# Designs tried in a protein design run: peptides against a protein of PDB entry 5A53. Part 65

Target 1, 230 residues: chain A of PDB entry 5A53
Amino acid sequence: LVENVKQALFIPGQSCNKNLHDIMVDLSALKKPDMKRFNRKNDIHPFEDMSPLEFFSEKNDCSLMVLMTSSKKRKNNMTFIRTFGYKIYDMIELMVADNFKLLSDFKKLTFTVGLKPMFTFQGAAFDTHPVYKQIKSLFLDFFRGESTDLQDVAGLQHVISMTIQGDFQDGEPLPNVLFRVYKLKSYKSDQGGKRLPRIELVEIGPRLDFKIGRIHTPSPDMVTEAHKKP

## One batch from the design tools (peptide)

Design b1_p28_2_s3 (made by RFdiffusion4, then SolubleMPNN; from b1_p28_2, 14 letters changed)
Fold by OpenDDE base, seed 5:
Structure b1_p28_2_s3 (fold): chain B 230 residues (1-230), chain A 28 residues (1-28)
Amino acid sequence: as target 1 above (230 residues)
Amino acid sequence: MSYLEDNPWDLSKYEEEKAIIDAHNASL
């Protein structure tokens, strides 16, 4: 089944600043060509009223949205939203730490637009803990691209690495998620006459450390409807 | 596979996972 590639809409909120704009530009570049960006700020508070996001999902035919906001409590906040049938399925706030790096901070490497990234997840909680399972699901859905049955290894150019920053116990604050993007470089190593393809990973950016904020989860009924394959 | 394809949703599991998320939200 060729699943239609999920389209993403990037929305600057009223409190969107230069740093968030730059982060939005760089992160959305990884979603090209399946991405739209608004140029105007929109006054949206998704945890108070979700209706504007449902409206934008429908009007833009986007099942993925990212709202860019910043406040004293929630600095550099990226709210990731998924919709099903243009209704809000889930939401998660991911706040970008001040140590972020943009694509301009790395050596520019040419890459083909539209290639599916490979994901790596580091931390057992990505498979066990509900918050980190939602993050894993979100990023896989966000960057999955065309579902080709054959992982065309020949088309693999990018690796997205997501790491939970340290261990945590019950009742402790959830560790940050470290988002890293690498380009795969194939070198012919002339070691000892055997041309073994050597693969190296080169960081290309952006580099983002995500602090986890508020989460909205779907109702059981909406989960059941979303699992019904069209 | 989407998170939706891989997770058999049991209602009991949903309630447990929701309680963890609600506790997280309350801590913020």
Scores: peptide ipSAE 0.399, ipTM 0.791, DockQ to the pose 0.369
Fold by OpenDDE base, seed 4:
Structure b1_p28_2_s3 (fold): chain B 230 residues (1-230), chain A 28 residues (1-28)
Amino acid sequence: as target 1 above (230 residues)
Amino acid sequence: MSYLEDNPWDLSKYEEEKAIIDAHNASL
């Protein structure tokens, strides 16, 4: 089943600043061609009223949305929203730490647009802890691209790495999620007449450390409906 | 409709998992 690639809509909030705009541009570049961006700021408060986002989801045929806002309490906040049937399924605030790096901070490398990234998740909590399970699900869903049966290793160009920053115990603040993007670079090593293919990972950006903010969870009924295999 | 392939939810533990998320939200 070739599932239609989920379209993403990037929405600058009223408090969107230059840094968030730049982050938005760079992150959304990884979602090309399946991405739209609004040029105008929109006054949206998704944890107060979700209706505007449901409207935008339907109007733009986008089941993925990212709202960019910034405040003193929630600096560089990217609210990731998923919809099912144009209704809010889940939301998560991911605040970008000040140590972020843009694509311009890395060596410019040519890449093919639209190639499916490989994901790596580092941290057991991605499989066990509800918050990190949601983050894992979100990013896999967000960047999955075309479900080609052929994971043609030959077509693998990018690796997205997500790492939980350290261990934590129950009741402790949740560690940040470290978002890293690498390009696979193949070298023909001419060492000793054996052309051994050498693959190196080169960081290409953006580099984002996400502090986890507020989360909206789907109802059990929405979970059931969204995961019904046809 | 674009279905979600990955289901992180165990519906048998939904209330327990939601309580963890609710506790996280309350800590912010």
Scores: peptide ipSAE 0.652, ipTM 0.936, DockQ to the pose 0.826
Fold by OpenDDE base, seed 1:
Structure b1_p28_2_s3 (fold): chain B 230 residues (1-230), chain A 28 residues (1-28)
Amino acid sequence: as target 1 above (230 residues)
Amino acid sequence: MSYLEDNPWDLSKYEEEKAIIDAHNASL
């Protein structure tokens, strides 16, 4: 069964500003063609009432959602939501630091829409710490795209790099996650008459440093149901 | 229904892992 590519819905919240709109546009471009965006602001508070998001998930047939909000406490907040059976599975707030860069801040490169990115994760906590495991799972699920059996290296165009910013101990504030997007460029290096293919990574944006906010976790029953292989 | 292929949850450790997340939430 070719698993249907998960559709993402980007929702501007009532407090969505120009910066968040620009970030939304750039991040959602990486999810094309499997992306919808609302043009109107919606007053949604997912950690107070999840029912509007479940309604939008069902109505738009989107199992991935991103809510764009900003407040004094939660500036440039992207709430990532996953649903299973149109019910909330998990949520995580990722606040974009002010040092963000848009696609317009990088050299414009042509790219093919719909190619699956390669992921790289830097930091042991992505495999051991519950919060970072959830982040890893979320981003892999969000950008998985079409399951092509042949990850033909020839089809590899984008690399998404996620790095935990520094070490931390138990009870310390969780370091930010550094989100970076690269395009692979193949160069023919003429070194000594041998054409060696050289691959270079060129950052294309957006560049986002995510501060980790509130997290909603699935119940054990929802975990069991969501991971049942048909 | 779109299932989740990647399962970060070990249900045998669910309470322990959730406690770490709950502690994170309480720190915010």
Scores: peptide ipSAE 0.651, ipTM 0.938, DockQ to the pose 0.818
Fold by OpenDDE base, seed 3:
Structure b1_p28_2_s3 (fold): chain B 230 residues (1-230), chain A 28 residues (1-28)
Amino acid sequence: as target 1 above (230 residues)
Amino acid sequence: MSYLEDNPWDLSKYEEEKAIIDAHNASL
């Protein structure tokens, strides 16, 4: 069963600024061809009223959404939303730190659209801590693409790296998540008459440091329904 | 209906995991 690739909808909020728009453009480029972008600002407050997002999910047939907002308390905020049956499943606010880099800040490299990225996660909390488990699940789901049997290493073009910035203890503020994107470059090195394949990672952007904001979790019933194999 | 392949939730620990998330939300 070829599962249909999940479509993403990028939504500028009313408070969306130029920086957030540029980040939206660059991040959404990694989801091509399976993305839509609204050109108009929409006044949506997902933690106050989720109904507009459910409406957009259904109308656009998108189970993934990203809302771009900015305020004094929540600067450069990307709210990631997943729906199941066009109902809100989960939400997470990820605020982009001011040290971000756009694709234009890196050397332009040609890439094939639609190739599935490889993910790397650095930090034990991605497997143990509920918040970081949700982040891991979200990004894997968001960028999974088509499940082609040709996940031959030869078909891997991109690596998305997610790193928890430092150690933390219970009750401490959650460290940022460092989002990095690399292109795989294959080189033939001639070392001592043996051509060894060498793979190098070249950062291509965007570079985003995410501060973790508010989280909405699914109900146990929604978890059960969303994970029922058809 | 888009199936979710990855389930980070252990339903037997749902209340414990949710309490951690609720505490995070309250700290913001």
Scores: peptide ipSAE 0.617, ipTM 0.928, DockQ to the pose 0.796

Design b1_p28_2_s4 (made by RFdiffusion4, then SolubleMPNN; from b1_p28_2, 14 letters changed)
Fold by OpenDDE base, seed 5:
Structure b1_p28_2_s4 (fold): chain B 230 residues (1-230), chain A 28 residues (1-28)
Amino acid sequence: as target 1 above (230 residues)
Amino acid sequence: MSYLEDNPWDLSKYEEEKAIIDKHNASL
């Protein structure tokens, strides 16, 4: 079954700054052609009122949204939103640390638009801890593109790596998630007459360290409804 | 495959996971 590719909408909030705009441009480039961006700032507070986001989901036919806001408490905040039937399913705040790198900070490598990334997740908590499970789910859902039964290995051009920054115990602050993007570069190494294809990973950006903020989870009823869609 | 296809949701598991998330939100 070819699942319809989920469309993403990037929304500048009222407090969107230059850094967030640049991050938005670079991150949304990885979602091309399946993304829209608003050019105007919108005064949206999703943890106070979700109705504007539901409206935008419906009117733009986007089941994925990213709201760009910044405050003293929540600097460089990317709120990732998923909708189901144009209703809010889940939300997570991911704050970009100041050490971020843009695509312009890396060697420009040409890549084909619309190819599916391979994902790698480093840290056991991505499979056990509810917050990191939601992050894993979100990023897979955000970037997987069209589900084809054939993992077209021939179409593998880039890898998105997500790493939990260190171990943590119960009651400790959740470690950051390190987001990295690599291009696969095939080299024919002429070492010793056997042309073994050597694959190297070259970082292409953006480089983002995400601090985890507030989370909204779906109601049990909405989970049940979402599981019924093929 | 949506996140929903890979994760059998039980109500008990939902409540446990929600309590962890609520505790996280309260710490912020």
Scores: peptide ipSAE 0.349, ipTM 0.763, DockQ to the pose 0.422
Fold by OpenDDE base, seed 3:
Structure b1_p28_2_s4 (fold): chain B 230 residues (1-230), chain A 28 residues (1-28)
Amino acid sequence: as target 1 above (230 residues)
Amino acid sequence: MSYLEDNPWDLSKYEEEKAIIDKHNASL
């Protein structure tokens, strides 16, 4: 079954600033061609009223949305939203730390648009803790692209690395998630007449450290309905 | 394991995971 590629909509909120705009441009470049972006600011508060996001999901045929907002409490906030049947499925706030790097901060490397990234997840909590499980699910869903059976190593261009920043115990604040993007470079190493292909990872950006904010989870009924419609 | 791979009939697990998320949200 070729699953239809999920389309993403990037929305600048009313409080969207230059830094968030630049981050939006760079992150959305990784989702091309399956990305739309609004040029105008929209006054949306998704944890108060979800109806504008459901409206935009339906009108743009986008099951993925990213809202860009910034406040004193939630600086450089990217709210990631998924919809099912144009209804809100889940939401998560990911606040970008001030140490971010843009694509312009790295050596410009040409990349082919539409190639599926490989993901790496560092931290056991990505498989056990509900918040980090949701983050893992979200990013896999967001960047998965077309499921071609040809996961040919020949088509692997990018690696997205997600790392939990340190260990934590129950009741402690959740560590940040470190988002990194690498390009695969193949080198021929001439060691002793055996040409072993050497693969190196080169960081290409953006570099984002995400502080975890508010989370909305689906109702049990929505989970059941989402499983019935593969 | 996606949230979509967990048995939707395990309401006890859903309530436990929700309580963790609710506790996280309350800490913010």
Scores: peptide ipSAE 0.353, ipTM 0.764, DockQ to the pose 0.293
Fold by OpenDDE base, seed 4:
Structure b1_p28_2_s4 (fold): chain B 230 residues (1-230), chain A 28 residues (1-28)
Amino acid sequence: as target 1 above (230 residues)
Amino acid sequence: MSYLEDNPWDLSKYEEEKAIIDKHNASL
């Protein structure tokens, strides 16, 4: 079953600033062609009222949304929202640290739109801790693209790397998630007459360190409905 | 309807996982 590629909607909040706009542009470029962006700011507070997001999900046929807001407490905040049947499934705030790098900060490389990225997750908590499991699920869902059975190695152009920044104990603040994007670059190595293809990872951006903010979890009923095999 | 293949939510541990998330939210 070729699952329809989930569409993403990027929404500038009322407090969206230039940095967030630039981050939005760069991150959304990785989701092309399956992406829409609003040009106007929208006054949305998803943890107070989710109804505007459900409306936008339905109206735009987008099961993925990213709300761009910034405040003193939640600077450079990207609220990632998933919907199921146009109802809010889950939400997570990911605040971009000030050390971010845009695509313009890296060497301009040709990017093929629509290629499925490979993911790498560094940190055991991505498989064990509920918050990091949600982050892993979210990013896989967000960037999975077309489910082609053939992971044709020939089609592999990009690697998205997500790393938990250090170890943590129960009750400690959750470490940031380091988001990195690499392009696979093939070089012909002329080492000693054997042209062994050398593959190098070249960072292409954006570079984002995510501080984890508020989380909304689905109800058990919504989990059951969203995971019913058709 | 977009099926979620990857279920991060183990229903058998839902209350335990929710408590962790609630604790996280309360710490912010």
Scores: peptide ipSAE 0.587, ipTM 0.911, DockQ to the pose 0.794
Fold by OpenDDE base, seed 1:
Structure b1_p28_2_s4 (fold): chain B 230 residues (1-230), chain A 28 residues (1-28)
Amino acid sequence: as target 1 above (230 residues)
Amino acid sequence: MSYLEDNPWDLSKYEEEKAIIDKHNASL
């Protein structure tokens, strides 16, 4: 089954500012070619009314959406939305901290568009805690790209690292998720006349620290339907 | 239809996991 690569739609909300626009451009570049962006601002409040997002999902054939909004309470907010059958499956608000870095803040490196990134997750909660499990699932689904069986290590160009910022206990505020993007750089090191291939990770951006906001979860019925293998 | 391959949900624990998320939402 050639799984059709999930298409992402990036939507500037009414409150989308320059910083959010720049973040949107940089993050969406990692999803090329499987990405659309709206040029116009749209007044969407997904936790109040989901119907406009379901409409956009259907009209654009996009099962992934990212809404860019900013307010005093929810500054630099990226709402990640997934749909199943053009119905909202889940949503999560990820607010970008002010310490973000854009691609322009890093050394420009050429990269091949459309290569699937490798993911690394740091923090046990990505496998145990419901919120972090949803984040892990979301990002894996968002950047999965084409399932080529031949993920030849030779085709590995990018690593996306997601780290939970510190330990936390039950009832404490959830730590931020640190989003980092690296390019694999192969070096031939001549050590002692043996050319050993050395691989280094070079950060390429964007660098985003995500504060976790509101979450919408699927119903048990939607979970069942969305995970039915055809 | 694009199915989800990764299922973080154990339906036997759905209410427990949802309660954790609901508690998170209430803290915001």
Scores: peptide ipSAE 0.631, ipTM 0.933, DockQ to the pose 0.796

## One batch from the design tools (peptide)

Design b1_p29_1 (made by RFdiffusion4)
Fold by OpenDDE base, seed 4:
Structure b1_p29_1 (fold): chain B 230 residues (1-230), chain A 29 residues (1-29)
Amino acid sequence: as target 1 above (230 residues)
Amino acid sequence: SEMEEELQKKVAYSMETGKPPPDDFTIVP
């Protein structure tokens, strides 16, 4: 069963600014062709009322949504939403730090639309801490695309890297997650020994440092339903 | 960066072997 690639909907909120719009355009380019964008601002406050997002999920047949908002407390905020059966499964606020880089800030490499990324996660907390486990799950779900057999590794040209910025203890503020995108360049080494392919990573953007904000976790019932294979 | 070099090595290993690198580096295709 080829799991259908999850569709993403990018929604500019009422407070969406130029920077957020540019970030939205660049991040959504990585999700092509499985992406829709609204051109109009929508007054949505997902932590106050989730019903508009459920409506958009159903109407657009999108199980992934990203709401772009900005305030004094939550500057450059990307709220990532997942739905199950068009109901809110989980939400997380990821605020983009001011040091972001757009695709235009990198050397124009030919981006092949539809190539599946490889993922790398740096930091033990991605497997142990509930918030970082949610982030890992979210980004895998967002960008993994169709399940490929390991044999198609030869077609993998991009790496999405996520790094937890530093160590932290319980009760401390959660470190930022560093989002990076690289293109893989493979060189055939002609040297007669073990032809280890020389791989070069070239950053292609966008470059985003995510500050973690508010989180909505799924109900135990929804977790059970989402894990029920039909 | 050192991180990029390590990432390059891990990706190279995965491309050569078709296996995830032995370290806590989950290359999820």
Scores: peptide ipSAE 0.049, ipTM 0.678, DockQ to the pose 0.228
Fold by OpenDDE base, seed 5:
Structure b1_p29_1 (fold): chain B 230 residues (1-230), chain A 29 residues (1-29)
Amino acid sequence: as target 1 above (230 residues)
Amino acid sequence: SEMEEELQKKVAYSMETGKPPPDDFTIVP
């Protein structure tokens, strides 16, 4: 089953600033060609009223949305939304720390649009903690192109790395998630042994440290429906 | 960085074997 690649819609909120716009442009470039962006600001408050997002999901045929907002309490906030049947499935606020780097801050390397990323997740909590499990699931859904079989290693151009910044205990604030993007360079090993291609990773950006904000979790019924493969 | 070197090894392993690395790092192609 060629799972249809999930389409993403990037929405500038009313409080979207230049930095968020630049971050939006760079992050959305990784989702090309399966991405739409609104040019106009929209007054959307997803934790107060989700109806506008459901409307945009349906009208644009996008099951992924990113709302760009900024306030004193939630600076550089990217709200990631997933829909199922154009209804809100889940939401998570990820606030970009001020130490972010744009694609322009890195050496420009040729990038082929539409090649699949490899993902790396660092931190046990990505498999055990419900919030980090949601983040892992979200980013896999967001950037995973067509799930083609094992032969896809030959088409790997870049690696998306997500790292939980340090350990945490129960009741402590959740550590940031470090988002990094690397280009894969493969060199033929001239050494006559096991031709493990020498792989070099070169950071290409963007570099984003995500602070976790508010979360909306799906209802048990929506989880059951979303796992029913059509 | 040490992290990049470890990542390189894990990516190399995943590309060679078609399997995720055996450690706490999930490489999902």
Scores: peptide ipSAE 0.082, ipTM 0.715, DockQ to the pose 0.245
Fold by OpenDDE base, seed 3:
Structure b1_p29_1 (fold): chain B 230 residues (1-230), chain A 29 residues (1-29)
Amino acid sequence: as target 1 above (230 residues)
Amino acid sequence: SEMEEELQKKVAYSMETGKPPPDDFTIVP
């Protein structure tokens, strides 16, 4: 079953600054062609009123949204939203740390638009902790194209890497998630009569360290309904 | 970086075997 690729909408909030705009442009480039961007700022507060986001989801036929806001308390904040049937499924605030790098900070490599990324997740909490499970699920939904068989790996050009920054105990602040993007280079190596492909990874950007903010979790009923529809 | 080298090895293993690497490093195609 070829799952339809989920469409993303990027929304500048009223407090969106130049840095957030540049981050939005670079991150959204990885979602092409399945991405829309608003050029106008919108005054949206998703944790106070979700209705404007549900309206935009329906009007633009987008099940993924990213709201770009910045304040003293929540600097460089990217709120990731998923909808199901144009209703809010879940939300998570991911604040970009000041050490971010844009695509312009890396050596320009030609890449084909629309090729599917591979994903790597580093940290046991991605499979055990509810917040990191949500982050893993979100980024897979966001950047995973149509499901392809492992045989199409030879056509994969990009690797998205997500790493939990350090260990943590219950009751401690959640460590940041390190977002990295690599281009895969495959070389034929004739070592020892077996042509083992030598693989090299080259970082292409953007480089983002995400601090976790507020979270909205789906209702148990919405989880059940979302898993019934392939 | 050490992380990039480990990632390269795990990606190579997954591409060669068609299996996930044996450690906590999940490559999801």
Scores: peptide ipSAE 0.041, ipTM 0.656, DockQ to the pose 0.207
Fold by OpenDDE base, seed 2:
Formats: C-alpha cells, sequence, structure tokens
Structure b1_p29_1 (fold): chain B 230 residues (1-230), chain A 29 residues (1-29)
C-alpha cells in the first residue's frame, strides 16, 4: 500500500520569535518537499480553540501542523498537531531547550531532498508510556515520507534519533526527548570480501532537546476510525 | 561520541541484516 505522504504546515504563532523561526526553517527543511510554511504570524491558541487549525488543515490539505509560539511559561514551544479528516486527532507541545543547534552550526553536507530517514528510538518508554508512544507515532508520521515497500536501506541518507533523557518513575516529570539528525555515510569496503560496509554517522542538525508540555489525545472513536485502513 | 558509535553499530547491523537490532534500539527504516 502506497500511503500518501502526509503534508506538513508550519505556522508561526503571534509570539513566534527569531529562534523559533530559525528552528522552524531547519526542521521544515527535513520535511521537504512535503511542507508548507506560513510567512505571516497567526494568532492561534490550539488548547483554547482548535477550529482555526482544522480550517488550516483543510484549506492547505495538511494532516500535520506545527505551531510556533513562545511565552515565559512555554518558551520555544512547538505544538505538533495531527488531523484526521481535517479534524484534530492529537496535539503535543514540545518546547525546545536553549541549548539547540541549527543546521548552520554543523558541517554543511549535501543531502538529497525527499530521501526517507531511518528512525532510532532510545528508551523503553517509547513503547510503553502513552506520551512517549504518541511522540514516537508523531515523528514517524511526520518524517517517514512515502511508505515504499522497498526496505532499500541503501537509499536511506538520514537517521533521526530520539532519546528519552534518563529514567523516570510514575509521578515524576517526564524527561526531555533528545532529537538528533545524522547523515549516514557508507564506505564501500575496498576488500572484495563480505565485509560489512563501514558506516559513519555525522550529526547534521538541527539538535533539539524537547521538553514535553500539554497534550491532547484523540477520542476512542477517532482512534478506531484512523486505524481503519481504507 | 559513545552514543554515535553505538548508533553506528546498530545502523550497520540493520543495514546488513535488514532487521532491527535485537536490543532496545528500534531502527525503523
Amino acid sequence: as target 1 above (230 residues)
Amino acid sequence: SEMEEELQKKVAYSMETGKPPPDDFTIVP
């Protein structure tokens, strides 16, 4: 089944600052060509009224949205939104820590636009904890691109790594998620034997540490509907 | 970094075998 590539819309909120703009540019570059950006700020408060986001989802034919806002309480906040049938499915606030690095902070490497990333998830909670399961699902949906049955790992250029920053117990604050992007460099082993290709990972950016904020979870009915493969 | 080296090994394994590493690291192609 060729799943249609989900389109992403990046929306600068009214409180979008230069840092968030730069982060938006860099993160959205990884989603090219399946990305749109608004150039104008929009006054959207998704946890108060979701209707503007549903309108933008439909108008732009985007099932993924990222709202860029910043306040004293929620600095460098990226609200990730998914829609199903242009209705809000889920939302999560991911606040970028001040230690972020932009693409310009790394060695400029040529990359082919539209190549599928590999994903790595570090931390058991990505499979067991509902919030981290949502994050995992979100980032897979966001960056996986076209599902081609071609597991041709040879065509994979990027590795997106997501790591839960430390262990946590029930009732403790949720650790940050460390977002890292690597370029995979494969070296053909010159020696004609079955030697494993030497693989090098080079961090290319952006480097983002996400603090988890507010979450909106889908209704059970929407979950059931979204899992119905047509 | 040590993490990058470990990640390199895991990616290499997945590329060779076409399977995710047998550890807590899920490489999803």
Scores: peptide ipSAE 0.034, ipTM 0.653, DockQ to the pose 0.232

